Peptides against a protein of PDB entry 4ASU. Designs and how they scored, part 66

Target 1, 270 residues: chain A of PDB entry 4ASU
Amino acid sequence: ATLKDITRRLKSIKNIQKITKSMKMVAAAKYARAERELKPARVYGVGSLALYEKADIKTPEDKKKHLIIGVSSDRGLCGAIHSSVAKQMKSEAANLAAAGKEVKIIGVGDKIRSILHRTHSDQFLVTFKEVGRRPPTFGDASVIALELLNSGYEFDEGSIIFNRFRSVISYKTEEKPIFSLDTISSAESMSIYDDIDADVLRNYQEYSLANIIYYSLKESTTSEQSARMTAMDNASKNASEMIDKLTLTFNRTRQAVITKELIEIISGAA
Target 2, 83 residues: chain B of PDB entry 4ASU
Amino acid sequence: FTFASPTQVFFNSANVRQVDVPTQTGAFGILAAHVPTLQVLRPGLVVVHAEDGTTSKYFVSSGSVTVNADSSVQLLAEEAVTL

## One batch from the design tools (peptide; made by RFdiffusion4, then SolubleMPNN)

Design b1_p12_5_s1 (from b1_p12_5, 9 letters changed)
Fold by OpenDDE base, seed 4:
Structure b1_p12_5_s1 (fold): chain B 270 residues (1-270), chain C 83 residues (1-83), chain A 12 residues (1-12)
Amino acid sequence: as target 1 above (270 residues)
Amino acid sequence: as target 2 above (83 residues)
Amino acid sequence: LSLKDAYVTLEK
């Protein structure tokens, strides 16, 4: 490689490093906010899931329609955040198919579709784009919930797959259940709940779905920002190492060029 | 007893004496060992009676309330403010 | 090079 080539590469990597450092800072800021907002969201979301956990709602085996909601975002450069969700979605879809279930997929965030479009395009009902630019709001979750409910797909049960935040350095892809109104209304375990009006139950389920989606979005966002921060930090470090290596190469090459020029001068070959 | 909005937690697994909630079917009080039920909140006042005799009032916009068989209660409001 | 490409290059 010529000195010019090395210099060009150095410049390029230095620029990349500046970008990754900047992105790290942005991710850090977003992470801090996300973490703060996750605290109440987790209580809220876990509270919403309490019914399903306590009632131990089971879907009859004869019911075959299953909905998978994958939650991520549109934005890359966050490590394995998207691939983790997609992997679990694939696994779940395969397992359900093997069990004779019909599977449909909803992607929250364009990255899910990007990963799964080749293998699961026919199973996608809808993909929600423009996720991740702004912190998710309950309104956003409500829109998604409404769209799901109005999709016309009469699922019996579903699963929402998202990355749960553990710490700045750790997340876990998890699955939470989603049940249709029919499934919950017909569940034997629900018999203990007194005289629930059908309209009340429907409204309740709408809130429940929105709540769970909101929770998943908050968990996902926090996980994503932390992962991005880490990824950008790693990228910056890698760039630094590469810069150091290239700098050494540059210096060596420069010395060699100088030596060659000196020899040419001394030899009179000019 | 858990009482939260998407953005704020008021009670988290707390023990309370009574919670009065405004529901679409009417206001009712949730006492200890209340029968399991699911309700949807209407805009109105939530009153939490603590074991120490203190009473806290909240205004909620909408949401849900769940009373489980284990006496756990989840009051989840879309919006809630302390009054 | 897109940022993505750059990132991929740096991760290898």
Scores: peptide ipSAE 0.045, ipTM 0.920, DockQ to the pose 0.023
Fold by OpenDDE base, seed 2:
Order: sequence, then structure tokens, then C-alpha cells
Structure b1_p12_5_s1 (fold): chain B 270 residues (1-270), chain C 83 residues (1-83), chain A 12 residues (1-12)
Amino acid sequence: as target 1 above (270 residues)
Amino acid sequence: as target 2 above (83 residues)
Amino acid sequence: LSLKDAYVTLEK
């Protein structure tokens, strides 16, 4: 490699490092906000799931329609955030298919569609785009919930798959259940909740769905920003190491060129 | 007893004496060992009676309330403010 | 190099 080539590469990597450092700072700011907003959202979301855990709602085996909702975003450069969700979705879809279930998929964020389009295109109902530019709101979750409920797909049960935030350096892909109104209404364990008006239960279910989606979005966002921050930090460190290596190579090459030129002058060959 | 909105937590697994909630079917009080029920909130006043005798008032918008068999209660409002 | 390409290059 010529000195010019090394110099060009050094300049390029230095520029990339500046970008990754900047992105790290942006991700850090977004992470801090997301983490603050996740605290109440987690209490809210976990509270919404309490009924399903305590009532132990079961879907009869003869029910065949299963909905998988994968939650991520449109934005890249965040490590394995999207692939982790997609992997879990694939695994769940395969298991359900093996059990004779009909599986439909909803993607929250364009990255899910991008990953699963080739293998699962026929199973997709809808993909929600424009996710990740701004922090998710309850309004956003409500829109998704309403669209799902109005889609005409009558699922029996479902799974929402998202990355749960653990720490700044850790997330875990998790699955939470979604139940249809019919499944809840017919569940034996719900008998203790007798004398509930059908309209009340319908409205309750609508809120429940929106609540769970909101919770998943907040967990996903926090996980994503944390992962992006880590990814950009790692990229910056890698760039630094590469710069050091190339700088050494540059110095060695420069010395070699000088030596060659001196020899040519002394020998009279130039 | 858990009482939260998407953006704020008021109570998290707290022990309370009584919670009065406004529902679409009417306002009712949730006491210890209340029968399990699911309700939807209407805009109105929530009153929390603590074990020490103190009372707190909140205005809530739409949402849900769950009373479970284990006496746990989840009050989840879309919007809520302290009065 | 797109930012994506740069990122991939730096992860390796």
C-alpha cells in the first residue's frame, strides 16, 4: 500500500470514528430518556399482565389461529436487537405450525419485515412503519391495537415478542401472551369474575391490548437505545485500534520510502 | 394495590384500606377481600384510603380496574392527576 | 462507505 492509500484509509476511519462517537452520544441521551420513561411504563404494563398470570387463561387446543406480534423498530445499527426478535418469532412460528396452528404475523417496525419477508411473507398481516424516530406514546400503542382489532383477523391467542430491558449492557427477548375476547370470555378460570358485562369486557380487552403493546414498545425502545450506545462505543474503540495500527504502518512505510530514495540517490539509479 | 398511568406511578403493590373508583357502571368501593371483578373506568374521582387513615384523591380519565382473587388490585388509567 | 457498511467493517 502506498503512503497515499494509507493516508486515505486513515482519514476515512477517523471520520467514521467521529460519526460513531457522535451517534454514541445521541444514543446515550435517548437511552437516558427511555429508561426514565420505562419505569412507570413497566409498572403499568406488568399491571396489565397480572390478570393473565393470576387467572391462568388457557386457550383450548382445538383453537388454531395464533397471532405473533414482533416488536422492534425501523432503525439499524443497534446490534442484535432486530435479529433476536426475528429469531424468536421464527422459532415460535415453527413450533405453532408443528402443532397444527395457523400463524399470522404483525411486525412493529420495518426491520422485522426486512428480515422475515422472504421466508414468511404469506403470514404477514401488516407491518407498522415509522417506529423509532420518536419515543413511543400510549397513543401510538392505541393506534396499533385498534388497527389489529379492526384487521378482521380473528385470532384465538397470540404472542407479543419484544426485547425486555435488563441493564445498560443486557436485554432479553421475551414473549407475552395476547388473548382474544372470546378466549377470555370462555376461559374457565374467569368464572370467578362473573357478572361482567360483555361491553365492559370488550372495552377492558381493548385497553389490555393497548397497555401490553405500549409496555412492549417502551421495553424495546430502551433496549434498542442501550444496544446502539454499546454498538457505537464498540465501533469507536475498534476504529481507534485500527487507527493506531495504520499509523504504525504509515510510519514504517514512510521510513522505507525514505530509505529507498536515499539508496537510489547514492547508487545513481534515479 | 397498584395504581398507575403510562407515565406515572401512584401506588405500587401497596396495602390500602379502601379504593373508591368511578366505573362505567357506577362508582364503587374496593375493600379488603373484595370479590374478583373487571371494570372500565369513566372520567371521575378516585379516592384511596390508606391504612393510617389518610385519604388521597385523584382524577382519572379512561382505563381499567382489576380485582383479583388474591385481593390484588390493578388500577390502570390512561391519564391521572393528583388532586 | 455508507454508515452501515462502515459499522459492519468495524465490527469485524
Scores: peptide ipSAE 0.037, ipTM 0.916, DockQ to the pose 0.023
Fold by OpenDDE base, seed 5:
Structure b1_p12_5_s1 (fold): chain B 270 residues (1-270), chain C 83 residues (1-83), chain A 12 residues (1-12)
Amino acid sequence: as target 1 above (270 residues)
Amino acid sequence: as target 2 above (83 residues)
Amino acid sequence: LSLKDAYVTLEK
């Protein structure tokens, strides 16, 4: 490699390092906010899921329609955040298909669609774009819930797949159940609940869906920002190491060039 | 007893004496060993009676309330403020 | 080099 080539590469890597450092700081700020907002969101979301756990709602085996909601975002450069969700979605879809179930998919965030488009395009009902630019709000979750309910797909049960935040260095892809109004209404385990008005139950289910989606978005966002921060930090460190190596190479190459020029001068070959 | 909004937690798995909630079908009080039920909140006042005798009042916009067989209660409001 | 390409290069 010529001195010019090394210099060009050094300049490029230095510029990239500046970008990655900047992105790290941005991700760190977003992470800090997301983590704070996740605390109440988790209580809220887990609270919403409590019914399903306590009531042990089961879907009859003869029911065949299953909905998978994958939760991620539109933004890249966050490690395995999107691929982990997509991988679990694929696995779940395959398992359900093997069991003779009809599977439809909703993607929250464009990255899910990007990953699954080739293999699962026919199973997608809708993809929600413009996810991840701003922190998710309950309003956003409500919009998603409403669109799902209005999609015309009459699923019996479903699953929402998202990355649950554990720590700054750890997340876990998890699945939570989604039940249709009909499934909840017909569940034997719900018989212990006092006579519930159909309208009340419908409204309740709408809130439940919005709550779960909101929770999943908050978990996903926190996980994503943390992962991005880590990814950018790693990239910055790698860039630093490359700069050091290239600098050494530059110095060695420079000395070699000087030596060669001196030899040429002395030998009269110029 | 859990009482939360998407942005704020008021009670997290706390033991309370009674919770009065405004529902679309009417206001009712949740006592110990209340029968399991699901309700939707209407805009109104939530009153939490703690075991120590303290009473807290909240205004909620909408949401849901769940009373489970194990006496656990989840009050989930879209918006809630302390009064 | 796109930022993505740059990032991939730095991760290798």
Scores: peptide ipSAE 0.063, ipTM 0.923, DockQ to the pose 0.023
Fold by OpenDDE base, seed 3:
Structure b1_p12_5_s1 (fold): chain B 270 residues (1-270), chain C 83 residues (1-83), chain A 12 residues (1-12)
Amino acid sequence: as target 1 above (270 residues)
Amino acid sequence: as target 2 above (83 residues)
Amino acid sequence: LSLKDAYVTLEK
């Protein structure tokens, strides 16, 4: 490599390092906010899931339509956040297919589609874009829930897959169940809940879905920002190492060029 | 008893004596061993009666309330404020 | 090498 080539590469890496450092700081700020907002969201979301756990809602075997909702975002540069969700979605889809279920997929965030479009394009119902630029709100979740309910796909059971936040250095991809109104209304375990008006149950289910989606978004966002912060830190460190190596190479190459020039002068070969 | 909004937690797995909730079908009081039920909230007042005799009031918007067979209660309001 | 590609390279 010529001195010019090395210099160009050095400049490029230095510029990238500046960007990664800046992104780290931005991610850190977003993470701090996300973590604070996750605390109540978790209580709220887990509270919404309590019914399904306590009622032990089961989908009959003859019901074959399954919906998978993958939750991530549009933004990259956050380590394995998107690939982790996609991996679990693929696994779940394969398992369900093997069990004779019809599987449809919804992606929250464009990255899910980006990863799965080639292998699962026919299974996608919709992808929600413009996720990750701002913190998710309950309104956002409600919009997603409404779109899902109005999609015309009459799923029996679903799975929402998202990254649950554990700590600044750890997240875990998890799955929570989603049930259709019909599945809930027909579940034997729901018999203990007496005299539930159909309209009430419908409204309840709509809130439940929105609640779960909101919860998943908050978990995902917190996990993503933390992972991005880590990724940007790693990138910055890697850039630093590369800069050091290239600088050494530059110096060596420069010396070699000088030596060569001197030899050419001395030898008269110039 | 859990009472929360998306942005704030008021009660988390707490023991309370009674919770009065405004529902679309009418206001009702949730006591110990209340029959399992699902309800949707209407805008109105939630009154929580603590075991120590203290009473707290909240204004809630829409949401849901779940009374489970194990006597656990989840009150989830879209918006809620302390009065 | 696009900026995106560069980031990917540095992230690995």
Scores: peptide ipSAE 0.054, ipTM 0.920, DockQ to the pose 0.023

Design b1_p12_5_s2 (from b1_p12_5, 8 letters changed)
Fold by OpenDDE base, seed 3:
Structure b1_p12_5_s2 (fold): chain B 270 residues (1-270), chain C 83 residues (1-83), chain A 12 residues (1-12)
Amino acid sequence: as target 1 above (270 residues)
Amino acid sequence: as target 2 above (83 residues)
Amino acid sequence: LSLKGAYVTLEE
């Protein structure tokens, strides 16, 4: 490589490093906020899931329509955040298909569709975009819930797949159940709940879905920002190492050029 | 007893004597060993009666309340403020 | 109402 080539590459890598450093700082700020907002969101979301756990809601085997909601975002450069969700979605879809279930997919965030479109395009109902620029709100979750409920797809049960935040260095892809109104209303385990009005149950289920989605978004966001922070830090370090290496190469090449020129001068072969 | 909004937690697995909630079907009090039920909140006043006799009041918007067979209660309001 | 293959943009 010529000195010019090395210089050009150095400039490029330095620019990338500036970008990654900037992104790290942005991710750090977003992470700090996300972590604070996750605390109440977790209590809220787990509280909403309590019914399904305590009532032991079961879907009859003859019910075959299953919905998978994958939760991530539109924004890349966050390590395995998106691929982890997609991987589990694929696994779940395959398992359900093997069990004779019909599977449809909703992607929260464009990255889910980006990863799964080629292999699962026919299963997609809808993809939600513009996820990740700002922290998710309950309003966002409500929009998603409403679109799902009004989609016309009469699923029996579903799975929401998202990254649960553990720590700044750790997340885990998890699955939580979602149930249709019909499944809840027909569940034998619900018989212990006294005199539930159908309209009340419908409204309750709408809130439940929104609550769970909101919870998943908050977990996902926190996980994503922490992962991005780590990824950008790693990228910055890698860039630094490459800069050092190229700088050495530059110096070596420069010396070689000088030596060659001197030899040509001395030998008259110029 | 758990009482939370998306952005704030008021009670987390706490033991309380009674919770009065405003529901679409009418306000009712949740006591110990209340029968399991599901309700939807209407805008109104939530009153929490602690075991020590302390009473706290909250204004809530819409949401849900769940009373389970194990006597656990989840009060989840879309918005809630302390009064 | 069909959302098949559709994109929905969340409010900013």
Scores: peptide ipSAE 0.212, ipTM 0.924, DockQ to the pose 0.109
Fold by OpenDDE base, seed 1:
Structure b1_p12_5_s2 (fold): chain B 270 residues (1-270), chain C 83 residues (1-83), chain A 12 residues (1-12)
Amino acid sequence: as target 1 above (270 residues)
Amino acid sequence: as target 2 above (83 residues)
Amino acid sequence: LSLKGAYVTLEE
């Protein structure tokens, strides 16, 4: 490679490093905010899941319709955030299919569709896009819940799959159950709630769905920003190493050129 | 007793004497060992009676309240403000 | 109603 080629490559990599460093800072800022906002959201979301856990709601085996909601975003450069969710969705879908269940999929974020479209396109009900540019709001969750309820797909049981935030360096892909109104109302364990009006239960279920979706979005966002920060840091380090290597190559090449020129001068060949 | 909105936590697994909630079917008080129930909130006043006798008042919008068999209570409001 | 393959855009 010529000195000019090396210089051009160095310039390019240095520019990439600047971009990755900048993105790291942006991700760090978004992460800090997301983590703060996750604290109350987690209490809120876990509270919404409490009924299902405490009542031990079970879906009869003869019920066949299952919904999978995968939660991520539209934005890349965040390591395995999207692929982790997609992997678990695939696994869950395969297991359910093997059990003779009908499986439909909702993707929150365009990346889910991007990964699963080729293999699972027929199972997708809807994909939500424009996810990840701003922090998710309860309004966003309500829109998703409303669209699901109005989709006409009468699932019996579902799974919401998302990345739960553990720490700045760790997340875990998790699954939480969602249940249809019919499944909840018919559950034997719900008999202890005999005073519940049907309309009340419907409204409760709608809120619960929105709450769980909101929770999943907040967990996902925090995990994503953390992962992006890490990914950008790694990219910056990789760029730094490459710059060092190319700089050495540049210096060696420069010395070789100088030596060649000196020899030409001494030999009179120039 | 847990009382939270999406953006704020007021009580997290706290022990309280009584919680008065505004529901669509009417306002009622949740006492210790209340029977399991599910309700949805209407806009109105929530009053939390602490074990020490202090009371806190909140205005809530929509939401839900759950009383479980284990006496745990989840009050989840879409919006809530301290009064 | 079938939303199969549809996209829904969330508000920014």
Scores: peptide ipSAE 0.208, ipTM 0.914, DockQ to the pose 0.106
Fold by OpenDDE base, seed 2:
Parts: structure tokens; sequence; C-alpha cells
Structure b1_p12_5_s2 (fold): chain B 270 residues (1-270), chain C 83 residues (1-83), chain A 12 residues (1-12)
């Protein structure tokens, strides 16, 4: 490689390093906010899921319609955030299909559709776009919940799949159940809840759906920003190492050029 | 007893004496060992009576309350403010 | 109205 080629490459990598460093700082700021907002959201979301865990709601085996909601975003450069969700969605869809269930998919964030469109296009009901530019709100969750309820798809049971935040360096893809009104109303374990009006139960379930979606969005956002921060940090470090290597190569090449020129001068004077 | 909104936690797995909640069917008090129930909140006042006799008041816009068989209670409000 | 393949945009 000529000195010019090495110089051009060095300039390019230095520019990339500047970009990745800037993106790291932006991700860090967004992460800090997301983590603060996740604290109450987690208590709120876990509270909403408590009924399902304690009542041990079961869907009858004869019920065939299953909904999978995958939660991620539209934005890239965050490591395996999107692929992890998509992988679990695929696994769940395959398992359900093997069990003779009908599977439909909702994607929260365009990246889910980008990954699954080719293999699962016929199973998609709707994809939500413009996810990840701003922190998710309860209003956003309500819109998603409302769209699902108005879709006309009468699922029996569902699964919401998202990345749960563990730490700045760790997330885990998890699945939480979504139950239809009919499934909850018919569950034997719900018999201990006496004198529940049908309208009350409907309203309760609609609210619970929004709650769970909101919780999943907050977990996903925190995980994503943390992963992006880590990815940009790694990219910056890799760029730094490459700059060091290329600088050494540049110096060696420069010395070789000088030596060659000296030899040519000496040989030409003969 | 857990009481939270999407943006704020008021109580997290706390022991309380009584919680008064505004529901669509009317206000009722949740005591220790209350029967399991599910209710939807109407806009109104929540009153939490602590074991030490302290009383806290909150205004809620909407939400739900769950009383489980294990005596755990989840009060989830869309919006809530301390009064 | 078949929502198949539909996109919904969340308000910013």
Amino acid sequence: as target 1 above (270 residues)
Amino acid sequence: as target 2 above (83 residues)
Amino acid sequence: LSLKGAYVTLEE
C-alpha cells in the first residue's frame, strides 16, 4: 500500500471513530433517561402481570389462535437487540405451529418486519413504525393496544416478546402472556374473584394490555440504548486499535521509501 | 400493597391497614384478608391508612385494583397525584 | 378491513 493509501484509510477510520464516539455519548444520555423512567414502569408493569402469575390462567388446548407481539424499534447499531427478539419470535411461532395453532404476528418497530417479512409475511397483522426516536409513553402503548383490539383478530392467547433490561452490559429476551377476555372469563382459576361484572372485566383487560405493552416498551428501550452505547464503545475501541496499527505501518512504509530514495541517489551517482 | 402509575411509585409491596379506592360501582375499603376482587377505578380519591395510623390521600384519574387470594393488592392508576 | 401488512405510525 502506498503512503497515500494508508493516509486515506487513516483519515476514514478517524472519522468513523469520531462518529461512533459521538453516538456513544448520545446513547449514554438516552440510556440514563430510559433507566430512570424504567424504575416506576417496571413496578407498574410487574403489578399488571401479577394477576396472571397468581391466578395461573390457562388457555384450553382446543383454542387455536395465538398472537405474537415482538417489541423492538426502528433504529439499528444496537448489537443483537432486534435479532434476539426475532429469533425468539421464530422459535415461538414454530413451536405453536407444531402444536397446531394459528399464529399471527404484530411487530413493534420496523426492524421486526425487516427481519421476518420474507419468512412470515403472511402472519403479520400490523407493524408499528416510528419507534425509538423518542422515549415511549403510556399514550403510545395505548395506541398499540387499541389497534390490536380493533384489528378484528380474535386471539385466544398471546405472547409479548421483548428485551428485559438487566444491567448496562446485559439484557434478556423474555416472553410474557397476553390473554383474551374470553380466556380470562372462562378460566377456572378466576372463580375465586366473585361478582366481577363483564364490563368491568373487559375494561380491566384493556387497561392491562396497555400496561403490559408500556412495560415492554420501557424494558426494550432501556436495553436498546444500553446495547447501543456498548456497541459504539466497542466500535470506537476497534477504530483506535486500527489507527495504531495503520500508524505503525505508515511509519515503516515511510522509512522504506526514504531508504529506497537514498539507494537510488547513491546508485545513480555511480 | 403496591400503588403505582406509569411514571411514579407510591407504594411497593408495603404493609398497610386499609386502602379506600374509588371504583365505578362505588368507593370501597380494602382491609386485611379482603376477598379476591378486580375493579376498575373511576376518577376520585384514594386513601391509604398505614399501620402506624398515618393517612395519605391521592387523586387518581383511572386505573385498576386487584385483590388476590394471597392478600396482595395492586393499585394501578393511569395518573395519580399526592394530595 | 384486512390489516395484513398495514403500517401504523406512532405520533411523535
Scores: peptide ipSAE 0.168, ipTM 0.921, DockQ to the pose 0.103
Fold by OpenDDE base, seed 5:
Structure b1_p12_5_s2 (fold): chain B 270 residues (1-270), chain C 83 residues (1-83), chain A 12 residues (1-12)
Amino acid sequence: as target 1 above (270 residues)
Amino acid sequence: as target 2 above (83 residues)
Amino acid sequence: LSLKGAYVTLEE
């Protein structure tokens, strides 16, 4: 490689390093906020799921319609955040299909559709875009919940798949159940709640769905920002190492060129 | 007893004496060993009576309340403020 | 299904 080539490459890598450092700082700020906002969101979301755990709501085996909601975002450069969710979605869809279930998919964030488009395009009901630019709000979750409920797909049960935040360096892809109004109403374990008005139960379910979606969005966002921060840090470090290596190569090449020129001068080969 | 909004936690698995909640079907008090029920909140006042005799008041916009067989309660408001 | 392949944009 010529000195010019090395110099050009050095300049390019240095520019990339600047970008990755800037992105790291942005991700760090977003992560800090997301982590703070996740604390109450987790209590809120786990609280909403408590009924399903305590009542041990089960879907009858003869019910065949299953909905999978994958939660991620539109934004890349965050390691395996999107692929992890997509992988779990694929696994779940395959298992359900093998069990004779009908599977439909909702993608929260464009990256889910991007990954699953070729293999699962016919199973998608809807994809939500413009996810990840700003922190998710309860309003966003409500929109998603409403769209799902108005989709016309009468699922019996479902799964929401998202990345649960564990620490700045770790997340885990998790699955939580979602149930249709009919499934909840018909569950034997709900008999102790029998005096519930149908309209009340409908409204309750709407809140429950919105709550769970909101929780999943907050977990996903926190996981994503932490992963992005780590990814950008790694990219910056890798760039730094490459800069050091190329700088050494540049210096060696420069010395070789100088030596060659000196030899040519001394030999009279001007 | 858990009482939270999406953005704030007021009670997290706390033991309380009584919680008064405004529901669409009417206001009711949740005591120990209350029958299991699901309700939807209407805009109104939530009153929490602590075991030590202290009373706290909150205004909620909407949400849900769950009373389970194990006496656990989840009060989840869309918006809530301390009064 | 009427929403098959549809996109919904969340408001910023």
Scores: peptide ipSAE 0.159, ipTM 0.922, DockQ to the pose 0.103

